Peptides against a protein of PDB entry 1EBD. Designs and how they scored, part 88

Target 1, 138 residues: chain A of PDB entry 1EBD
Amino acid sequence: KASYEGKVAAEAIAGHPSAVDYVAIPAVVFSDPECASVGYFEQQAKDEGIDVIAAKFPFAANGRALALNDTDGFLKLVVRKEDGVIIGAQIIGPNASDMIAELGLAIEAGMTAEDIALTIHAHPTLGEIAMEAAEVAL

## One batch from the design tools (peptide; made by RFdiffusion4, then SolubleMPNN)

Design b2_p23_3_s3 (from b2_p23_3, 16 letters changed)
Fold by OpenDDE base, seed 1:
Structure b2_p23_3_s3 (fold): chain B 138 residues (1-138), chain A 23 residues (1-23)
Amino acid sequence: as target 1 above (138 residues)
Amino acid sequence: MEELERLLEERERNRERLKELRA
């Protein structure tokens, strides 16, 4: 966040049009398990009066996580109920710091849970958990 | 919520434009 804000500030100082979109700025904690978030938390959305579906899928049900014996945690998608648009995501678990990038891209592009559900993910991968969570939201 | 909706509308317009260019 600070790095991105610095970039935007530098661009503004240089006379280039630039804007900060806080919706898609990721936050990562490189703990064990890793924690990553982008966009709205479920409660934040509710506090703003947004009707959301919180679609959660555990790493304990992910084939790659099982193979790695690293099944702690989950992926959560925060999906606006009205139109299925993804407005937030949280990951606690293996490779969360990298996996959040797909969801950041999805949020930035205004994608729906269906878009992710219909995206083919390599098997078996940790990334499949995003597809699984998206299917829960449908 | 209002800001989010404006952003989402803009993203949708961009998405449709990309689809048109891709076709």
Scores: peptide ipSAE 0.022, ipTM 0.519, DockQ to the pose 0.075
Fold by OpenDDE base, seed 5:
Structure b2_p23_3_s3 (fold): chain B 138 residues (1-138), chain A 23 residues (1-23)
Amino acid sequence: as target 1 above (138 residues)
Amino acid sequence: MEELERLLEERERNRERLKELRA
């Protein structure tokens, strides 16, 4: 957060258009299991009057998670119903702190659930869970 | 909804600026 704000501030001082996007800043708790979030939570979106789909997929159904014997938790995508744009994501589970980066990128780029669903993910990887959750949102 | 749209516009401005800086 601080480093991101510093970058934006530097650009602003230089006279370049820039804005701080607090919603796109990832939040991570390095617990066991790890927790990570970026963008809207489902309830936040609803409170703002955004009609959303909350697409959830469990690590218990992920091949890599099974192989690692670390299957607790899930990935949740918060997807705007109108156009399928991903506006938030939460991960509770293995490698959540790193996996949130893909979803942060997707949100920042204005990608849809379909974009992720159609992206090839290596098999077997924990990252496949993003694709699987995206498919749920379709 | 309105806040989200504003956010998306801000993101676009930031993306363009970042591309410019990295060029």
Scores: peptide ipSAE 0.025, ipTM 0.543, DockQ to the pose 0.057
Fold by OpenDDE base, seed 4:
Structure b2_p23_3_s3 (fold): chain B 138 residues (1-138), chain A 23 residues (1-23)
Amino acid sequence: as target 1 above (138 residues)
Amino acid sequence: MEELERLLEERERNRERLKELRA
């Protein structure tokens, strides 16, 4: 967030029209396993009266994670039940800090779980877990 | 905006096509 705001400020100083207009700010903890989050947590959405589906898929069921012997954790999508729009995501597991970017993009773009589910992900990759979780949300 | 609308319509058509292919 601070980095992005700094960029906007630099552009403004340089005379370029720019503004901070974000929907989701990622948060990462570089632990082992890594933890990453963007947008709403499930309980946070519920507290605000948003009816959500929490779609969870474990790394233990991901082919690349199995091959790497690094299967702890999961990806969770928080999906608005009304229209299937992704409003949050959490990842605990391998490469979470980088994988969260796809879901941040999805949230910023107003994508649905179907959009992710119907996107071809490279095989075998850890990133396929996003597609799998999206399919769970359908 | 008009271009975006066309792109979004194409995206929707593609999404429906993909759903049909997976059915």
Scores: peptide ipSAE 0.017, ipTM 0.462, DockQ to the pose 0.051
Fold by OpenDDE base, seed 3:
Structure b2_p23_3_s3 (fold): chain B 138 residues (1-138), chain A 23 residues (1-23)
Amino acid sequence: as target 1 above (138 residues)
Amino acid sequence: MEELERLLEERERNRERLKELRA
């Protein structure tokens, strides 16, 4: 976020337009397991009066996580109930810091849970968990 | 809900304008 703010400030100082406010700014903690978040948390959405589905899938049920013997944690999608649009995501588990980028893109593009569920993910991969969580939201 | 929609619409308008100015 600091890098983004610096870029916006530099553009403003240089007289360039910098009016774009992105919805999907990721936050990452490089712990063990890693933690990553983008967009709305479930409770945050509820506090703002947004009716949401929280779709959760555990790494313990992911084939690649099992093969790596690294199955702690989960992926959660926060999905607006009325239209299925993804408005947030949280990942606790292996490779969360990189995997959050897919969900950031999905949120920024206004994709639905169905869009991710219908996207073929390589098997077996950690990223496949996003597809599994999306299916839970359907 | 209303605030989210407002933000999404504003972001889209701003993004389009920035692309035009930077082209």
Scores: peptide ipSAE 0.033, ipTM 0.541, DockQ to the pose 0.059

Design b2_p23_3_s4 (from b2_p23_3, 16 letters changed)
Fold by OpenDDE base, seed 5:
Structure b2_p23_3_s4 (fold): chain B 138 residues (1-138), chain A 23 residues (1-23)
Amino acid sequence: as target 1 above (138 residues)
Amino acid sequence: MEELEERLERLRRNREELKALRA
């Protein structure tokens, strides 16, 4: 967020039109396991009256996580029931800090769970867990 | 820079076009 705002400020100073127009801001805790979030938490969505599906998939069922012997945690997608649009994601587990970027992009782009489910992820990778969680949401 | 609403509309259109290609 800070770096993005800095870029906008620099462009404004240079005389270029710019604006801060982000939809989702990622939050990361570099703990062990890492924790990352972007967009809505399930309860936040519910509090705002948004009907959501919380689709959860554990790293214990992910091939790469198993191979790395690092299977703690899960990925959760918060999906709006009305249209299947992903409005939030949380990751607790290996490489969560980097993996959240894909889901941040998905949210910013207004993608659906189906979009993620239909995106081919390399096998075996931690990233496959996003696809698996998306399939749960379908 | 593209306005937020314009960007979202563009992305929605792109998504629909992509889905059509998948079908």
Scores: peptide ipSAE 0.080, ipTM 0.654, DockQ to the pose 0.080
Fold by OpenDDE base, seed 1:
Structure b2_p23_3_s4 (fold): chain B 138 residues (1-138), chain A 23 residues (1-23)
Amino acid sequence: as target 1 above (138 residues)
Amino acid sequence: MEELEERLERLRRNREELKALRA
C-alpha cells in the first residue's frame, strides 16, 4: 500500500495525473507455510451482511504440491452468492506470497469465480489450485 | 460464449460496486 501510494505521488510530481484507486490490498506473512490474504475474510463479509460462499481447496489435492511433497494448507475464495463476484481470498501453503497476486488481480478487476474457473492454468502447477477453488464456488 | 463488450461492461460494473463496498 505504501509503495503504491508512493508511486502515485511520484507520477503526480512528474506531471502525470494519477490517484490512489484500489479495491484489494494484499497481506503476506513469509512463514512456513506462507500465508497470504486479499480482500474479505469470510467472517468479515458475514459481519457486514454479505451473503458469501467460502470455497476451499486443499494443496493435498494439487498435483504440483504432491510432486513437491509440500501439501500443507489450502486456498480459500470468498465469493458473493448474489453474482459470483470474488471479494476475498486466503492462501496458506507453498508459494502463497506469489500466488495471491492472481487473486488480487481477479478481485481488483471485478471477476467472478466463473472467470477464474474458465481461465486455463498450466498443469501441474501450484497456481491451478485457484481454478480448482473457483470450481468449488460454482 | 460471452462477447467481449459484454464482458468488459460486466467487469467494470462489478469493479465499481466493489470500490463502493470497500470505501
Scores: peptide ipSAE 0.401, ipTM 0.870, DockQ to the pose 0.797
Fold by OpenDDE base, seed 3:
Structure b2_p23_3_s4 (fold): chain B 138 residues (1-138), chain A 23 residues (1-23)
Amino acid sequence: as target 1 above (138 residues)
Amino acid sequence: MEELEERLERLRRNREELKALRA
């Protein structure tokens, strides 16, 4: 957040248009396992009266995670029921800090769970878990 | 499942709206 605010200020000084309002700002904890989040948590959405699907998929069922012997955790998508739009995501597990970027992009672009489900992910990869969770949301 | 043309139009509209916000 602070880095982004600095960038906006620098761009304004330089006379360039700059976006101040992001839809989703990621939060990352570099623990073991890593934790990452972007957009709404399930309970936050419910508290605001948004009807959501919480689609969860475990790393224990991910081929790459199994091969790495690092299967703790899960990926959760928070999907608005009305139109399938992804409004939040949480990852606890291997490479969560990097994998959250795909979901941040999806949220910023207003994509649906179906959009991710229809995106081919390389096999076997950790990132494939996003596709699996998206399929759960369908 | 959403039709391909509908999906592409939705994404196009989203991109245009985001560009407008960030201009």
Scores: peptide ipSAE 0.108, ipTM 0.662, DockQ to the pose 0.145
Fold by OpenDDE base, seed 4:
Structure b2_p23_3_s4 (fold): chain B 138 residues (1-138), chain A 23 residues (1-23)
Amino acid sequence: as target 1 above (138 residues)
Amino acid sequence: MEELEERLERLRRNREELKALRA
């Protein structure tokens, strides 16, 4: 966030049109396992009166995670029930710090769980867990 | 099958709603 805002500020100083226009800011903790989040947590959404589905899929059920013997954790999608729009995501597990980018993009673009579910993910990859969680949300 | 233009409109609409939620 700070880096992005710095870029916008630099562009403004340079006389170029620039604006901060973001929907969600990712947060990452490089622990073991890694933790990453973007957008709403389930409880945050509920506290704000948003009716959501929390779709959770464990790395223990992911083929690549199994192959790597690194199956701790899960991916959770927070999906607005009304229209299936993804409003948040959390990942605890292998490569969470990188995988959160896909979900950040999805949220920023206004995508639904179905959009992710219908996106082919390479096999076998940890990233398939996003597709699996999206399917749970359907 | 959703047409590309329809998809773009949907996504843009959803994005605007999300921006409103976070405002």
Scores: peptide ipSAE 0.390, ipTM 0.866, DockQ to the pose 0.827

Design b2_p23_4_s1 (from b2_p23_4, 11 letters changed)
Fold by OpenDDE base, seed 2:
Structure b2_p23_4_s1 (fold): chain B 138 residues (1-138), chain A 23 residues (1-23)
Amino acid sequence: as target 1 above (138 residues)
Amino acid sequence: SAARQALLEKAAERAPVRAELRV
């Protein structure tokens, strides 16, 4: 966020048309385990009257996380029930700070849980957890 | 928020494109 705002400001100073866009801005906490979020939290969607599916998959069930002996936490997808569109994601666990980028892309592109579920993820990887959570949302 | 509204609008704009890609 701050880095992006700085870039927009620099472009404006240089005389380029620029705007600050806050759509699907990720938030990361570099704790142990890492925490990352993009888009809606489940409760935020509910408070706005959006009917959602919260699909959760634990790192304890991910083959790569098991192999790394780093199985704390989960991935959560927030999916609009009407059309299956992903509107938010939260990750607590290994590599959450990098893994949130895939889900940020999915949200920005207006992808559905089906789009993620049908995307082949390499095996075994931490990234497979996004596919697994998407399958839960179907 | 304005950002959240824009997110929902972008999702709606993407829906026809997804339908076309799956045909």
Scores: peptide ipSAE 0.028, ipTM 0.577, DockQ to the pose 0.076
Fold by OpenDDE base, seed 5:
Structure b2_p23_4_s1 (fold): chain B 138 residues (1-138), chain A 23 residues (1-23)
Amino acid sequence: as target 1 above (138 residues)
Amino acid sequence: SAARQALLEKAAERAPVRAELRV
């Protein structure tokens, strides 16, 4: 957030039109395993009356995680049931701090679980767990 | 929050675009 606001300020000072327009701020804890989140938690969505699917896929079932011998945790997508739009994501596991960026992009772009499920992810990668979780949400 | 509301609004705005892409 602060870095982005600094960039916007710099652009404004330079005479370029800019705006702070973000809807999903990522949060990361650099623990072992790492934790990352963006958008809604499942309970937050429920508390606001949003009917959601919580699609979860474990790193223990991810080929790259297995190859790295680092299989703790999971990826969770929070998907609005009415239209399949991704409104939140949580990752606990290897490289969660970087992997959350794909999901942040998806949320900011208003993508659906189908959009991610139909996106080709390289195999084997940690990132393909997003595709797997998206398939769970379908 | 304002950010959450903006997220849901943005998602709604994208719905017709997604429909066009999938047809």
Scores: peptide ipSAE 0.052, ipTM 0.610, DockQ to the pose 0.057
Fold by OpenDDE base, seed 3:
Structure b2_p23_4_s1 (fold): chain B 138 residues (1-138), chain A 23 residues (1-23)
Amino acid sequence: as target 1 above (138 residues)
Amino acid sequence: SAARQALLEKAAERAPVRAELRV
């Protein structure tokens, strides 16, 4: 957030038009395991009357996580039931701080769980867990 | 929040485009 606001301010000072967009601001905690979030939490969506699917997939079922002997945690997608649009994501586990960027992009672009499920992810990678969670939401 | 409202509006705006691409 602060880094993005700084970029917008620098562009304005340089005489270039710029806009602040806060649609999908990531939050990261560099703990062990790492924690990352973007968009809605499941309970926040429910409290606002949005009907959602919470699609969860564990790192214990991911081939790369098994090979690294680092299988704690999960990825969760928060998907609006009406149209399958992704409105939030949470990751607890290996490389969560970097992996949240793919999901931030998906939310900003207005993508669906189907869009991620149909995207080929390299094998074996931690990133495959996003595809697996998207398949759960279908 | 304003940010959450903007997210939902963007998602709604993209819905017709997604429908056209999948037909």
Scores: peptide ipSAE 0.033, ipTM 0.581, DockQ to the pose 0.056
Fold by OpenDDE base, seed 4:
Structure b2_p23_4_s1 (fold): chain B 138 residues (1-138), chain A 23 residues (1-23)
Amino acid sequence: as target 1 above (138 residues)
Amino acid sequence: SAARQALLEKAAERAPVRAELRV
């Protein structure tokens, strides 16, 4: 129930046009677990006719999440198939509110899933989940 | 939306730069 409500809230916030001239505005819900989103949702991309890969990786497979005993949720990357460019990201889980910033930067810089996959993340960290999800998109 | 269109355009503009940076 709470995870569904957090997802719906994140989708509603991300769908609002901002008067601020940013390419990708993050949306965060400070629930337990936290919910964060930036750029396209998978369904938004599909509705606009963008062919995408939705790469998902669970916190249950992240070493730091296991060590913290906080393994609920996942990270999802929305990757444009034609060029591998990251066009959106959603995180439900521990530290989602801070972790979304890496993906916001990646989107603003026009980075690909390969760029994230080839970036060394410190071990063990929650942030490694971005690298793992990027590898799924390759 | 205009913001989402700008996202796609910026991504396209970065494609040549990414190609040059990749060895």
Scores: peptide ipSAE 0.070, ipTM 0.606, DockQ to the pose 0.058

Design b2_p23_4_s2 (from b2_p23_4, 10 letters changed)
Fold by OpenDDE base, seed 5:
Structure b2_p23_4_s2 (fold): chain B 138 residues (1-138), chain A 23 residues (1-23)
Amino acid sequence: as target 1 above (138 residues)
Amino acid sequence: SAAAEELRKKAAERAPVRKELRV
């Protein structure tokens, strides 16, 4: 957030029209396993009266995670039921700090679970877990 | 733009598959 606001300020100083417009701010904890989140948690969405699907996929079922012998945790997508729009994501596991960026992009762009499910992910990668979780949400 | 047209084409090609996944 602060870095993004700093960039907007720099652009304004340079004479470029710019505004801070963000929907989702990522949060990362560099623990072992790493934790990352963007957008709504499932309970937050429910507390706000949003009907959601929480689609969860474990790293233990991911081919790259198995190859790395690092299979702890999961990816969770928080998907609005009415339209399939992704409104949140949580990752606990390998490379969560970097992998959250794809999901941040998806949320900012108003993408659906189907959009991720239909995106080809390289095999084998940790990133495939986003596709797998998206398929669970369908 | 040419880029926008290509994106629209890809979206149209994907739409039937998306509908199948919802079933």
Scores: peptide ipSAE 0.010, ipTM 0.415, DockQ to the pose 0.069
Fold by OpenDDE base, seed 1:
Structure b2_p23_4_s2 (fold): chain B 138 residues (1-138), chain A 23 residues (1-23)
Amino acid sequence: as target 1 above (138 residues)
Amino acid sequence: SAAAEELRKKAAERAPVRKELRV
């Protein structure tokens, strides 16, 4: 957020037309396991009257996580039921701090769970968990 | 390309929804 706002400010000072226009602000905690979130939590969406699917997939079922012996946690997608648009994501687990960026991009682009489910992820990777969670939302 | 045009169209159609998610 602050870095993006700083960039927009620099562009404005340079005489370029720019605006602060972002959909999702990531939050990260560098704990063990790492925690990351972007967009809506499931309960926040419900409190705002948004009908959502909470699609959860565990790292215990991810081949890379198993190979690393680091299988604690999960990825959760918060998907609007009406149109399948991803409106939030939470990750607790290995590499959550970096993996949240993919979901931030998906939210910012207005992608659906189907868009993620149809995106080929390298095998075996931790990132496959995003695809798996997206499939749960379908 | 036709594929790129379709993706751009899809993005434009979703733009209003994306704006609803703005902070």
Scores: peptide ipSAE 0.017, ipTM 0.455, DockQ to the pose 0.146
Fold by OpenDDE base, seed 2:
Structure b2_p23_4_s2 (fold): chain B 138 residues (1-138), chain A 23 residues (1-23)
Amino acid sequence: as target 1 above (138 residues)
Amino acid sequence: SAAAEELRKKAAERAPVRKELRV
């Protein structure tokens, strides 16, 4: 966020029209477990009158997380109910800081839960949890 | 590839939705 805001500020100083797009900006806390978020939280979407599906999948059900003995937390997708478009994601768990990038890309691309669910993820990986959460949203 | 072209078409159809989400 701060790095992106610095870039926007530099562009503005250079006389270029620029705006901060907060929807696709990830926020990360490098705790144990890590926390990451991009786009809408479920409550933020509801407060704006967006009808959403909150799809949650736990790391305790992920084969790679089990193999790593690091199964705390979950991935949550916030999906617009009308068209299945992903509008937000939150991750608490191993590698959340890197895993949020896939979901940031999905939001920026206007992808649906179906698009993620139909994307083959390598097995076994932590990234499969995004596919599993997307399947829950269908 | 045909698959990549189909995905690009789908992404273009969703571009208005993506714009609506941006502040």
Scores: peptide ipSAE 0.019, ipTM 0.511, DockQ to the pose 0.202
Fold by OpenDDE base, seed 3:
Structure b2_p23_4_s2 (fold): chain B 138 residues (1-138), chain A 23 residues (1-23)
Amino acid sequence: as target 1 above (138 residues)
Amino acid sequence: SAAAEELRKKAAERAPVRKELRV
């Protein structure tokens, strides 16, 4: 957040058009396993009266995670039921700190679970878990 | 391309949803 706001401020000072327009702010903890989050948690959405699907897929079922012998954790998508729009995501597991960026992009763009489910991910990769979780939400 | 234009139209239709999710 601070870095993004600083960029907008610098552009404004330089006389260039800029806008602060974000939906979500990523949060990362570089623990073992790593933890990452962007947008709504499931409970936050429910507390605001948003009807959601929480779609979860485990790293224990991911081919790359198995090959790395690092299968702890999961990816969770928080999807609004009425239109399938992704409003949040959480990752606990290998490479969570980098993988959260795909889901941050999806949320900022107003993408649906179907958009991710229909996107081909390279095999075998940790990133396939986003596609698998999106398919669970359909 | 025509495909890129259709994707831009869909993105514009989703703009109200993005506004709704903004704080």
Scores: peptide ipSAE 0.017, ipTM 0.460, DockQ to the pose 0.148

Design b2_p23_4_s3 (from b2_p23_4, 9 letters changed)
Fold by OpenDDE base, seed 1:
Structure b2_p23_4_s3 (fold): chain B 138 residues (1-138), chain A 23 residues (1-23)
Amino acid sequence: as target 1 above (138 residues)
Amino acid sequence: SAAREELLRKAAERAPVRAERRV
């Protein structure tokens, strides 16, 4: 956020019209396990009258997490039911702080759960959990 | 909210691209 706002300010100073035009601001806590969030929480979406699917997949079912003996937590996608658009994501678990960036990109690009489900993830990786959660939302 | 409207706008802009991938 701060770095993006700094770039917008620099562009404006340089005479290039620019505005802060992001939809999702990531929030990260570098705890053990790590916590990360971007976009809507499930309850926030519901409070705004958005009908959502909360698609959750546990790290305990991820092959890389098992191999690392680090299986606490889950990934949750918040998906609008009307069209499958991803509007939020939460991760508690290994590498959450970096993995949230994929989902931030998906939200900013207006991607659907299907777009993530159809994206090939390397095997075995922690990142596969995003694909697995997206498949749950289908 | 403005953020929600922007999200929906971006989603609508990608709808043709998604349709092409499904064909």
Scores: peptide ipSAE 0.076, ipTM 0.664, DockQ to the pose 0.058
Fold by OpenDDE base, seed 4:
Structure b2_p23_4_s3 (fold): chain B 138 residues (1-138), chain A 23 residues (1-23)
Amino acid sequence: as target 1 above (138 residues)
Amino acid sequence: SAAREELLRKAAERAPVRAERRV
C-alpha cells in the first residue's frame, strides 16, 4: 500500500510545469516512504524525443537500507544516451528528501552518470544508491 | 574485476575534465 502511494505521488509531481527558469527544481513529498524528484521523468524525456536510459537501483540492494530495515523503494536516474548527462532523478525510499539534493546539484552542473559513478560514497550509506544507479547507466 | 578496471580507466580519462571544473 505505502509503496503504491509513493509511486502515485511521484507521478503526480511529474505533471507540474516549472514556472521558474531553473533546470532542476526539486519536488518532495514527505510520505512513508518519502518521494523526491528533480529534472525529467523518464516519460517526459521520451515525450520530448530525448533518448534516455532509465537506470534504477532498489534500496533492497543497499547495505545501509538493509541495516536500517528500511528497504522499500528505489532510485531512478534519467540519463541522456547521447552523452551520459543526468537530466532527471526520482527517489522513493529512506532519506529521499535529502538525497535528492546531490542529484539536483549533478543535474545543474551538467554532470554525467560517470561522474556520479566515479564519486566515492561513504560505506555503508544510503547515498551509495546514487552511485549504484549511475553504474547501471554506464 | 574487469568492471573495476574499466571504471579506473574512465576515471583516468575524466581526470583532466574534473581538473578543469575546479579551476
Scores: peptide ipSAE 0.030, ipTM 0.579, DockQ to the pose 0.047
Fold by OpenDDE base, seed 3:
Structure b2_p23_4_s3 (fold): chain B 138 residues (1-138), chain A 23 residues (1-23)
Amino acid sequence: as target 1 above (138 residues)
Amino acid sequence: SAAREELLRKAAERAPVRAERRV
C-alpha cells in the first residue's frame, strides 16, 4: 500500500495526472507456506452486510502440487452471491505470492467466478487451483 | 472504507457489459 501511495504522490509532484486507482491491494507473507490476500476476507464482507460464497479448493487436489510434493494449504475465493462477482481472494501454499496477481486482476476488472472458471489454465500447473475454486462458486 | 466502496461500484458498473458478453 505504501508503495502505491508513494507512486501517486510522486506523479502529482511531477505534474503528471495519476490515472491509476488501485482498490484491491495485495498483502503477502513470504513464509513457508507462503500466504497472500487481496480484497475482502469472508468475515469482512459479512460484517459489512454482503452475502458471500466462500469457495475453497485444496492444493492436495492439484496435480502440479502433488508432483512437487508441496500440497499444504488452499485457495479461497470470496464471491458476492447476488451476481457472482469476485470481491476477495486468499492463498496459503506454493507460489501464493505470485499467484495472487491473477486474482488481483480479476477483482480490479470486476470479473465473476464464471470468468475464471471458463479461462483455460495450462495442465498441470499450480494456477489451475484458481479455476477449480471458481467452479466451486458456480 | 472508501477503497472497498469503490471496488463494489466498479463491479456494479461492469454488470451490463458482462450480461451482453454472455448472451
Scores: peptide ipSAE 0.060, ipTM 0.615, DockQ to the pose 0.057
Fold by OpenDDE base, seed 5:
Structure b2_p23_4_s3 (fold): chain B 138 residues (1-138), chain A 23 residues (1-23)
Amino acid sequence: as target 1 above (138 residues)
Amino acid sequence: SAAREELLRKAAERAPVRAERRV
């Protein structure tokens, strides 16, 4: 957030129209396992009266995580039931800090679980878990 | 919230593109 706001400020100072236009701010804790979040938590969405499904997929079922012997945790998508739009994501597990970026992009772009499910993810990768969680949400 | 409304706006803007991709 601060770095992005700094870029916007620099562009404005340089005489270029720019605005802070973000929907979601990623948050990361570099623990073991790593924790990452972007957009709504399930409870936050419910508290705002958004009807959501929380689609969860475990790293224990991910081929790359198995190959790395690092299978703790899960990915959770928070999906609005009305239209399947992804409004939040949480990752606890290997490489969560980097993997959250795909989901941040998906949220900012207004993508659906179907958009992610229909995106070819390389096999086997940790990132493939996003596709698996998206399929759960369908 | 403002964030919610922005998500809805972006989702609506992409809806035609999603529909085209699904055809």
Scores: peptide ipSAE 0.030, ipTM 0.590, DockQ to the pose 0.058

